Peptides against a protein of PDB entry 3C66. Designs and how they scored, part 123

Target 1, 189 residues: chain A of PDB entry 3C66
Amino acid sequence: KSWANLFEKNDFFFRYKFYLEITAYTRGSDEQHLKWSGLVESKVRLLVMKLEVLAGIKIAHPFTKPFESSYCCPTEDDYEMIQDKYGSHKTETALNALKLVTDENKEEESIKDAPKAYLSTMYIGLDFNIENKKEKVDIHIPCTEFVNLCRSFNEDYGDHKVFNLALRFVKGYDLPDEVFDENEKRPSK

## One batch from the design tools (peptide; made by RFdiffusion4, then SolubleMPNN)

Design b2_p23_7_s2 (from b2_p23_7, 8 letters changed)
Fold by OpenDDE base, seed 2:
Structure b2_p23_7_s2 (fold): chain B 189 residues (1-189), chain A 23 residues (1-23)
Amino acid sequence: as target 1 above (189 residues)
Amino acid sequence: EEKVDGRLVKKGNEITGSMSLTL
């Protein structure tokens, strides 16, 4: 398949055993989130470049479109819960306790002016060089550098009550439901 | 079984978690 076909959602989330999820979180305004997520997204290519040069990584392939979601987030505890539970199929069901903001409900009086947590998630598909006898591939360094790069860009992004950034390394079978269409079967273990 | 240890979270000045695959 051409490189272009790997950017199709349906093929991308079935192509790899492993994915790196990069989620920008904002508990604040849509404008704050747009700036924060836009910054994070702009740096993903740098992370990909750093991953590609690692001897244990054969391919680091970014999915070019972010996944966007937002929740009514009345408390700091709710915001911590979102950050803890999001990005894994095993844990994402906990988010059902929160009101998902949709185009259909965003104008409801109870939602419109409510505190919100915004999420933008970028995905990188990873293929590893298993043959290199390395029992362990460590991606901590490039990921840490990426987080530091994003967080140090503006002092405001140091406020963890508003802005957060999480990286999650997941198996394809544990990807969030958002990456699959209704007619798609989740990858098996 | 392949083990993913892979969550990196920055709270304040601290980055917590590890990001590794054990094959």
Scores: peptide ipSAE 0.264, ipTM 0.844, DockQ to the pose 0.768
Fold by OpenDDE base, seed 3:
Structure b2_p23_7_s2 (fold): chain B 189 residues (1-189), chain A 23 residues (1-23)
Amino acid sequence: as target 1 above (189 residues)
Amino acid sequence: EEKVDGRLVKKGNEITGSMSLTL
């Protein structure tokens, strides 16, 4: 199968048992988010390279397109809640308490003028070398290095009230609903 | 059953969480 077929969304989120989610968060302007998320996205390839050299990892395959979302985020507590609940099907229903910004509602005065949290999420499909009988595969080091690389790139990105970065390691059946089309059935446990 | 432990967040200067698969 050509590399071109790997860009089709349809099979990517069913191909792997495990996924690494990388979410750039911004509570601020769209311009701030574009700069921050663009930086994070530009570094994902470096994380992939660091993951691929680990003896426990057989494949680290990035999905090429970020998933974009934004919420009305009036408080810092709401922003912390978004960061806590986002990225898992088990917990994402808690985000229903917040107003999702959509193309249909973005021009509403109450939404237009509201503080927003912007999210850009990138996915890496992971396949592991189970044959090595390693009871544990640890990816903490390359992930930590990645976070430090992104957050140290500009001093402004040190402000955790505005800019955040989270990595989540999930099973395919616990991926957020956003990765599946309306007609796609979520992978079973 | 494989156990995934995987959330890493940086708040200020602190990185919290772990990223591992137990087979």
Scores: peptide ipSAE 0.255, ipTM 0.838, DockQ to the pose 0.791
Fold by OpenDDE base, seed 5:
Structure b2_p23_7_s2 (fold): chain B 189 residues (1-189), chain A 23 residues (1-23)
Amino acid sequence: as target 1 above (189 residues)
Amino acid sequence: EEKVDGRLVKKGNEITGSMSLTL
């Protein structure tokens, strides 16, 4: 079966026990977000290469497409809340307090001109070499290097009021609801 | 049970959090 079948959405989020989530955040224009998220996405392959050479990692497999979402974000506190709560099934219900922007509502006057937070999320499936009796696998170094690489590309990306980047390491059962279709059952613990 | 410590955030010039799996 060709490599193409490995990237069907339906199997990717069930294949691994662990996932690394990379989320680019923008509180600003859609144009600002497109530039920022596009930069982050372009560097994900470099992170994968750095993860694959770690002795504790057997496989680091990127999902091919970002997940896109946006929220009405009237305050800086709302933007901090989004960054805190997004990317985990345990915490994402807190985002229900914010208005999700959809294709159906984006033209409403109350939403169209409202301040927005844009999110683009990339996923990496991780398989670990458990047999090496390493009680701890640390991926902090390559992740930190990746964040610094993205943030140092342009001075404008230093403005944390507008541009943010977060990485989250999660178990498959704690992935956000967005990765599963309505008919798909979330992985069990 | 495996423990994941898994959040890395950059606010300004500071990177906070850790990224590790304990098996």
Scores: peptide ipSAE 0.264, ipTM 0.844, DockQ to the pose 0.772
Fold by OpenDDE base, seed 1:
Structure b2_p23_7_s2 (fold): chain B 189 residues (1-189), chain A 23 residues (1-23)
Amino acid sequence: as target 1 above (189 residues)
Amino acid sequence: EEKVDGRLVKKGNEITGSMSLTL
């Protein structure tokens, strides 16, 4: 049975205590972002396979679809701010200082020709083997290998002014608001 | 309480951050 059939969107972000967020960032054209995010997305399965073989990990389950967002990003400082603040409920409110690009506003003259930052975020739900008395589970190695795999695919992806990749390890109660529907209550601590 | 240390960012040629769970 394909993992895709097991999880309706409705329960995925409530099922796990821990999530790994993988965000591809692009400050450039939509075409550049589609190529970059598509590459990152294509490699997520390899990261999952590397996580699943770790003794401390019981389950590593990817969500099937990326979350897409874009912001007007006039400066490099704005782009660094997006990368710093995105992916945590505690910090995402700082993004309200930037103009979110929507289907409703994308044709406005002030937005259409403005520099943009594009974001594509993939989620992996993680369940851990607590019984194995490992006080610490380290996933740094497979995550580093994944970042290197994505960044080494094309020399253009070495330009950190345009292309970035971040991984964030979060608790379910600190997931971004984008993963919940308006009627869904955020998981409690 | 479980502690998550969980940000990994590549800036240029350097990967910075840690990615671990302390139970």
Scores: peptide ipSAE 0.272, ipTM 0.847, DockQ to the pose 0.765

Design b2_p23_7_s3 (from b2_p23_7, 10 letters changed)
Fold by OpenDDE base, seed 3:
Structure b2_p23_7_s3 (fold): chain B 189 residues (1-189), chain A 23 residues (1-23)
Amino acid sequence: as target 1 above (189 residues)
Amino acid sequence: EEKVDGRIRRKGDEITGSASLTL
């Protein structure tokens, strides 16, 4: 099977029981976000390599394309709310309080001139090799190292008011709606 | 039932959170 078939979106978000989400956040310009997200994306392979060598991880498979979104983000509190609520189906409905920027509305004067938060999200599908039904697998260390690697790459990325990075570990049934097409049914619990 | 706990993010100058699977 060609490597190209591994990149078909259609079954990736149904293939694994567990996912690691990597979200780069930028409250600033689109240019700032492009640089920041591009850096984060360029380092995801290093995180995968660190995950694959952990005891209890059988597979760490990155999805190749980021998911992009942006919100009108007038305040620092809105930016914290985005970072708190994004990346889980259980909590993402709270983001409906913010104006999502779309191709249809981006030229509206109230949206065009508004401060924005940009989000780029990468996904890693995880399969675990667990010998005992009471085993705990901890991925804290490689995730923390990844955040440190990205934020220390440039001095500007030290400003957490502008640039931030989060990793979220979720079950497949709790993935954000953005990963499913309109005709796709979310995995059941 | 498997328990997933996991959000690691930067808050200020600190990286906070945990990421673990308990089976």
Scores: peptide ipSAE 0.488, ipTM 0.930, DockQ to the pose 0.791
Fold by OpenDDE base, seed 2:
Structure b2_p23_7_s3 (fold): chain B 189 residues (1-189), chain A 23 residues (1-23)
Amino acid sequence: as target 1 above (189 residues)
Amino acid sequence: EEKVDGRIRRKGDEITGSASLTL
């Protein structure tokens, strides 16, 4: 398959056994989120470059489009819950306790002016060199460096009550439902 | 079975978590 086909959603989320999710969170305005997520997205290429040079990583392939979602987020505890539960199929059902903002409901009076958490998630497909007898591949350093890079870019991004960033390392079968179309079967274990 | 341990997030002023694959 050409590299171009790996950027197609349907191929991408079935192509790899492992994924790194990069989620930018904003509890604030859409404008704040646009700036924050845009910054994070602009730096993903640097993370990819750092991953590609790690011993044991064969491929680090970014999906080109973010996944966007937003929730009514009335409390700080709700915001923590979003950050804790999002990005894993096994835990994302907890988000059903929150009101997902959609194009259909965004103009409802109860939603329009409600505090919101915005999420933008980038995905990196990972292939590993298993033949290298390394029982463990650690990607902590480049991931931490990435978080530090993003949060230090502007002083405002230091406010973790508004802006946050998480990286989640997951198996393909534990990807969030958002990455699959209705007709797609989740990868098996 | 391969184990993924992997969440790195900002919690407060600190970055917490790990991200590793055990083969």
Scores: peptide ipSAE 0.499, ipTM 0.932, DockQ to the pose 0.746
Fold by OpenDDE base, seed 1:
Parts: structure tokens; C-alpha cells; sequence
Structure b2_p23_7_s3 (fold): chain B 189 residues (1-189), chain A 23 residues (1-23)
């Protein structure tokens, strides 16, 4: 089956038991976020290549499009909370304490001039070679190398108060709600 | 049941966390 058929949103988030989430965070301007997220997205293929050569990984398949969200983020503590809670269904409900920026509300005076945190999230579906009797598969090395690659590309990306990057390794049933349509049932455990 | 240990992020100047699957 050609890789092209996997780019339909509807099957990708049900196809794998495991996913790697890559989230670029920016507390700043939309322009800053576009540059940062664009850089991260441009490097995802290199991470995929590094994952595919691991003996425990059968396949690493990237989803083609990022998921975008933004929140009013008045404090550094709010920014840390976003980075702590985002990317898991178990914890994402904590983000309801923040104002989500939408096309409907972005022009409101209380939102327009407020500090923002921007999020761009890329997803990689992972299939593992269970037969190789490896009780443990470690992917921390290629993930750490990826973070280092992105943050070292420009000195400005060294400011963790503005730019940050996280990878989250999750089961399909713990994916964020954003990946499912309103009528889609979340994968069972 | 498979166990996922699954967060790597930058915290300050350091990269913290681990990412592994136990089968």
C-alpha cells in the first residue's frame, strides 16, 4: 500500500499503537513561531530516518501536516503549564484554564494584545518489532539529537523563555483530542 | 501490558527526560 493513502487523517491516528509527538512552542509573535515551527518541521524527516534504523522499530511514519493551536499566555508559569500538560489526553484538560485563541475571538481587545503561546505539533506513528524479544526499546538518543539539532540552528532559539521543543511518546488512546474529529471515537486501551 | 516512558523536552539549557517502550 502506497504511503500516499496514509495521509488521510482518518486512518493515521487509528493505525498505530504508539505515536511520537513533536511540539514546537513559542511565547512571542506569530512571525517568531512561523520561523521556529517551520525549522522544526523541516527536520522531522531526519528524526524519522534515525528512528527507522533502530532494530526495535519496524516503521516510523510521519503525518504530513502540523496541528496548530495558541493560547493567551500572560505569565511564564502559564507557559510552563502549557508545556507540561499539552500532548496527552490525560492532562490536556488543564489547558481549559487558559483562553484558547480562535478565529472567532482573536480580534477581541482582551485577546488581541495579550501575550500568546503558539504550538505546532507533528506526529509520527510507530510500529515495533515485538518478535526480536527486546524487552525494552529506547528512542531517547535520536530524540535528544533532534532537539539539539533544532535548538542549535540559530542562537535565538537558545532562549527557552521564548522558544521550546518537546517530544512526547504516547499510546494511541492517549493522543490529544485535536487529532480526532468530533464524530470519531478515541481508540480503546 | 506495554509501558511507555515518553517525554523529552528542553528545560532551561538542558534536555531532560527519557523515551522508551517496555514490551
Amino acid sequence: as target 1 above (189 residues)
Amino acid sequence: EEKVDGRIRRKGDEITGSASLTL
Scores: peptide ipSAE 0.503, ipTM 0.934, DockQ to the pose 0.736
Fold by OpenDDE base, seed 4:
Structure b2_p23_7_s3 (fold): chain B 189 residues (1-189), chain A 23 residues (1-23)
Amino acid sequence: as target 1 above (189 residues)
Amino acid sequence: EEKVDGRIRRKGDEITGSASLTL
């Protein structure tokens, strides 16, 4: 199958059993988020390269487009909740307690001037070498190195109250709803 | 059954968590 078909949205989120989600979080301005997310996105290729050389990983394919979302985030506790609950279908329903910013509501006075958390999420589809009889494949090291690389790039990215980064390792059936179109059925367990 | 475990996240100045697949 040609590489071209791997980058079609509809096939990508059904193609792999496992995904690595990389989410850049910003509680601040849209400009701050654009800089931070842009940096993270620019480094994803380096993470892919580090994953591909692991003996347990057969394939690491990035999805080329980020997913963008934002929430009204009045408190630091709300920001922690977003970072805790986002990126899993099992837990994302907790985010319904927050106001999702949409094109329809962004101009509402209560939303326009509210503190916001911005999220940009990149996805990597993973295929593993099961035949290697390794009971456990650990991707902690390259993921930690990636977080360190991003956060150390600029001193401003040291402020975890504004800028944060998470990597979540999930199964395809536990991907966030954002990756599927309304007419698409979520992968079964 | 394959178990995916983990999230790696920055919490404050520390990176916490793990990310692994058990086959």
Scores: peptide ipSAE 0.498, ipTM 0.932, DockQ to the pose 0.764

Design b2_p23_7_s4 (from b2_p23_7, 8 letters changed)
Fold by OpenDDE base, seed 2:
Structure b2_p23_7_s4 (fold): chain B 189 residues (1-189), chain A 23 residues (1-23)
Amino acid sequence: as target 1 above (189 residues)
Amino acid sequence: EEKVDGKLKKKGNEITGSMSLTL
């Protein structure tokens, strides 16, 4: 299959056993989130390049489109909960306690002016060189460098009350429901 | 069984978590 076919959603989230999720969080304005997420997204290619040169990584393949979501987030505790629970099928059900902002409800008076947490998530599919007898592949360094690169770009991005960045390393069966269409069966263990 | 240990979060100046696959 051409590289182009790997960017099709349906094939991408079934192709790899492992995914790296990069989520930019913003508890603030849509404008703040657009700037923050746009910065993070612009740096993902640098992370991919750093991953590809690791001896344990055979392929690091970015999905080119972010997944966007937003929640009514009235408290700091809600924002911490979002950052804890998001990005894993095992834990994402906890987000049902929060009001998801949709195109249908965004103009509701209770939602329109409510504090919001915005999420933009980028995915990287990972294939590993298992044959290299390395029982452990460590991606901590390039991921830490990436976080530092994004957070150091502007002083405002140091405010963890507003801006957050998380990387999650997950198995394909534990991907969030957002990556699958209604007719798609989640990968089995 | 393959183990993923992989959540990085930055809180302030501290990056917490690990990012590794054990095969």
Scores: peptide ipSAE 0.254, ipTM 0.836, DockQ to the pose 0.762
Fold by OpenDDE base, seed 5:
Structure b2_p23_7_s4 (fold): chain B 189 residues (1-189), chain A 23 residues (1-23)
Amino acid sequence: as target 1 above (189 residues)
Amino acid sequence: EEKVDGKLKKKGNEITGSMSLTL
């Protein structure tokens, strides 16, 4: 079966026990977000290469497409809340307090001109070499290098009021609801 | 049970959090 079939959405979020989520956040314009998220996405392959050479990692497999979402974000506190709660099924229900922007509602006057937070999320499936009796696998170094690489690319990306980048390491059963179709059952513990 | 410590965020010039799996 060709490599192309490995990237069908249908099995990717069930294939791995562990996932690394990379989320680019922008509280600003859609144009600002497109530039920022596009930069982050362009660097994901470099992170994969750095993960693959770690002795504890057997496979680091990127999903090919970002997940895009946006929220009405009237305050800085709302923007901090989004960055705290997003990317985990345990915490994402807190985002229900915010208005999700959809294709159906984006032209409503109350939403169209409202301040927005834009999110682009990339996923990496991870398989680990358990047999090496390493009680701990640390991926902090390559993840920190990745964040620094993205943030140092342009001085404008230093403005944490507008641009943010977060990485989250999760189990497959704690992935956000957005990765599963309505007919798909979330992985069990 | 495997434990994941897995949130990394940059606020300003500071990177906070850790990224590790304990098996």
Scores: peptide ipSAE 0.251, ipTM 0.835, DockQ to the pose 0.769
Fold by OpenDDE base, seed 3:
Structure b2_p23_7_s4 (fold): chain B 189 residues (1-189), chain A 23 residues (1-23)
Amino acid sequence: as target 1 above (189 residues)
Amino acid sequence: EEKVDGKLKKKGNEITGSMSLTL
């Protein structure tokens, strides 16, 4: 199968048992988010390369398109809540307490003028070498190096009140709803 | 059953969380 068929969204989120989610968060302007998320996205390939050389990882395959979302985020506590709850089907329902910004509502005065949190999420499908009878595969080091690389690129990205970066390691059945189309059934446990 | 432990976040100068699969 050509690499081109890997770009079809439909099979990617069903292909792997495990996924690494990389979310760039910005509580600020859209321009700030575009710069930050663009930087993070540009470095994902380096993370993939670092993951692929680990003896426990057979495949690290990035999904090519980020998932974009934004919320009205009036407080720092709301921003912390977003970062805590986002990226897992088990916890994402807590985000329903916040106003999701959509194309339909973005021009509403109350939403237009509201402080926003912007999210860009990239996904990496992971396949592991189970044959090595390793009870544990640790990916903490390459993930930490990636976070440090992104956050140290510009001094402004050190401001955790504005810019954040989180990685989440999830099973396919616990992926956020955003990755599935309306007609797609979530993978079973 | 495989256990996933995996949330890594940097807040300020601190990186919190773990990223591991237990098989």
Scores: peptide ipSAE 0.223, ipTM 0.816, DockQ to the pose 0.796
Fold by OpenDDE base, seed 4:
Structure b2_p23_7_s4 (fold): chain B 189 residues (1-189), chain A 23 residues (1-23)
Amino acid sequence: as target 1 above (189 residues)
Amino acid sequence: EEKVDGKLKKKGNEITGSMSLTL
């Protein structure tokens, strides 16, 4: 089957048991986020290439589009909470304590001038070479190199109060709700 | 049982977390 048939959104989030989530966070302006997320997105292909050469990885397949979200983020503690809770279905319900910015509410006075955290999330589907039922696959090195590559691109990206980058390794059943359409049933355990 | 242990976060110069799959 050609790689082209892999780009249908509906199959991608059901196709793999494992996903790597790459989330660029920005607590600042939309312009700051656009620059930061655009940089991170531009480097994802380099991470994929480094993952594909690992003996334990059979396939590393990036989803082509980022998922975008933003929250009202009044405090630094709220920003830490977003970074802690986002990217897992088990924990994302904690984000309901924050106001999600939507097209319907973005012009409300309480939201318009509020500090915001912007999130852009890239997904990589992972298939592993499982020869033996006790293999540990470690992807820490390529992921660390990726984070360092993104953060070293500009000195401004060293400010963790504004710019953050997190990688999360999740199972398909624990993907955020954002990746599924309303009519799609979440993968079972 | 397959165990995923994997969150990397960078604060400043520190990268915290682990990224591994135990099969």
Scores: peptide ipSAE 0.247, ipTM 0.833, DockQ to the pose 0.820

Design b2_p23_8_s1 (from b2_p23_8, 7 letters changed)
Fold by OpenDDE base, seed 5:
Structure b2_p23_8_s1 (fold): chain B 189 residues (1-189), chain A 23 residues (1-23)
Amino acid sequence: as target 1 above (189 residues)
Amino acid sequence: EEPLVLRKKGDEIFGDKFVFTPD
């Protein structure tokens, strides 16, 4: 298969057994989120480079575009719930308690002026080079360095009430519903 | 089984260690 197919949504999320998700969160304005998300996205290539040189990593393939979502987020507890539950099919059902902002509802008065949490998620497909099924892969250091790099880039991004960042290691069958179209079947376990 | 998660609040990084067996 040509590498070009791996940049198409439908092939990418079925191609790998494992994914690294990078989510930038902003509880504030769309402008704040654009700046924060843009910074995080600009650094993903550095993380990929650090992952690719690890002996246990065969491939680290970034998806080209972020997934964007936003929720009405009236409380700090709601913001914590979003950060806790987003990014896995198993846990994302908890987000049904919040109002998802859509193109259809964003102009409603109750939504337009409401506090919002914005999310931008980047995906990296992972293939491993492990000879023994008992061998472990350690990606903790490069992931921690990435988080620190993004959060320390500007003093404003240290405000965890507004700006947050999470990395998730997820199996393909447990990817969020957002990565699949309505006509697509979720990968099996 | 839940995914491994790495997060930061303020100056503290918390969550799971990203050490795993890819099975």
Scores: peptide ipSAE 0.265, ipTM 0.835, DockQ to the pose 0.783
Fold by OpenDDE base, seed 2:
Structure b2_p23_8_s1 (fold): chain B 189 residues (1-189), chain A 23 residues (1-23)
Amino acid sequence: as target 1 above (189 residues)
Amino acid sequence: EEPLVLRKKGDEIFGDKFVFTPD
């Protein structure tokens, strides 16, 4: 199958059993987030390349479009909650306690000038060269290197009060709701 | 079960080790 077919949303999030999520977080301005997320996005292909050369990895295909979201984030605790709970269907319901910024509400006075956390999430579909369910795959090194690469690019990105980065290894049935259309059924376990 | 998560806070990388059995 051509790589191009993997960029269709409906196919991509049903194609793999496993996904690597890369989320860039910014509690600050939209401009700060644009720079940070743009950097992270620019490095995702390097991570893919590092994953592809691992013997245990059969396929590492990025979804090219980031998923963007933002929340009103008045406190550091809220920001930590976002970083902790985002990226899994199992945990994302905790984010309902926060105000999601939407096109419909972004101009509301209570939202417009409120502190915000911005999120950009990239997805990599993973397939493995495993003969049996006992074989372990280690992707820790390339993932750690990726995090270090992104956060070391600019000194400002070391400020964890503003900029954060998380990688999540997620099963297809536990992908966030954002990756599915309303008419799509979540993959079964 | 929650997904494996790797994060960096300040100079520290924390979270799960990304070693797993894909089952």
Scores: peptide ipSAE 0.249, ipTM 0.829, DockQ to the pose 0.773
Fold by OpenDDE base, seed 4:
Structure b2_p23_8_s1 (fold): chain B 189 residues (1-189), chain A 23 residues (1-23)
Amino acid sequence: as target 1 above (189 residues)
Amino acid sequence: EEPLVLRKKGDEIFGDKFVFTPD
């Protein structure tokens, strides 16, 4: 399959005009997040398969590695803000109000024992088989089914105070900064 | 234009309908 030819990150995030982002959120322990994100990631292939069979979808290629991040998340409102603002370059600047956990700061007393939100994000590059640029594509059903599949897999994952899942349809020029290296230029509109 | 977002809170899925024009 054409997926086998997707070797390099840099090529992937410049190849498509559109991306589907799948983000698993956990406000809890790293162990909780590992289980939750691992489950979500394990189901991404099923979503890809469902997308590929849609008439409007020419290509649905998953990026093979998740992007991991975590924030100090002292309140539920902060957790909602993360879920609302993450996943788009236009909105991610709002996350600057939160403390990003890094290898450099993770051992700081103010960060080490702080409540955290963990994020794991998978990306699917999308190419469409549409003759007219004004034609609509409907991927709502398979995406909804995917969300339901993940959230219903275990009863614990029904606790939205801890576990959350979002899908975002994003244009390539609006991908989060995390997908680009420091020396890479963001795709233009 | 902001990205379309689909989320679930509790038993309810909310957010945008993932029907779009890929332009």
Scores: peptide ipSAE 0.259, ipTM 0.834, DockQ to the pose 0.790
Fold by OpenDDE base, seed 3:
Structure b2_p23_8_s1 (fold): chain B 189 residues (1-189), chain A 23 residues (1-23)
Amino acid sequence: as target 1 above (189 residues)
Amino acid sequence: EEPLVLRKKGDEIFGDKFVFTPD
């Protein structure tokens, strides 16, 4: 199927059993995040190409649009918590301890000038070869190379106090709530 | 089971090795 037909949010998050999540984090300015996330997003196609050539992978299909979120992030510990807990339905409830920045609250005095962590998340749907269901699939090398490629682009992106990158291998039933509309039911296990 | 996570801090990559059996 042509990727062009899947540009619309249709059944993408119901289509695959497995997803690779790529999250770019920035604890700093919106401008810093725009540059960092834009770089990461620009390299996702290279990762897809590297995944598609692996014998165990039948399909690696990127979702075309990133998911954007931001949190008030007053401490480095909060920033670590975001990086640890984001990206899984099982763990994302821990983020309720932080203030999510929304269009409705962004102008509040307590939020407007607060330190923020920005998140941009890309999703890749994964399908594996049926014959390989009992075999181990190794995607560690392509994923590591991707992380290194993004981080090595500029020396500033080596500052883990500001810029971070995480990849998560997640099952469809454990996707974050952000990928579903209010009227959509989460996939079953 | 929690998802496998690969992260990098500075020059160090840490977290889970992305080797798995699809179930």
Scores: peptide ipSAE 0.256, ipTM 0.832, DockQ to the pose 0.791

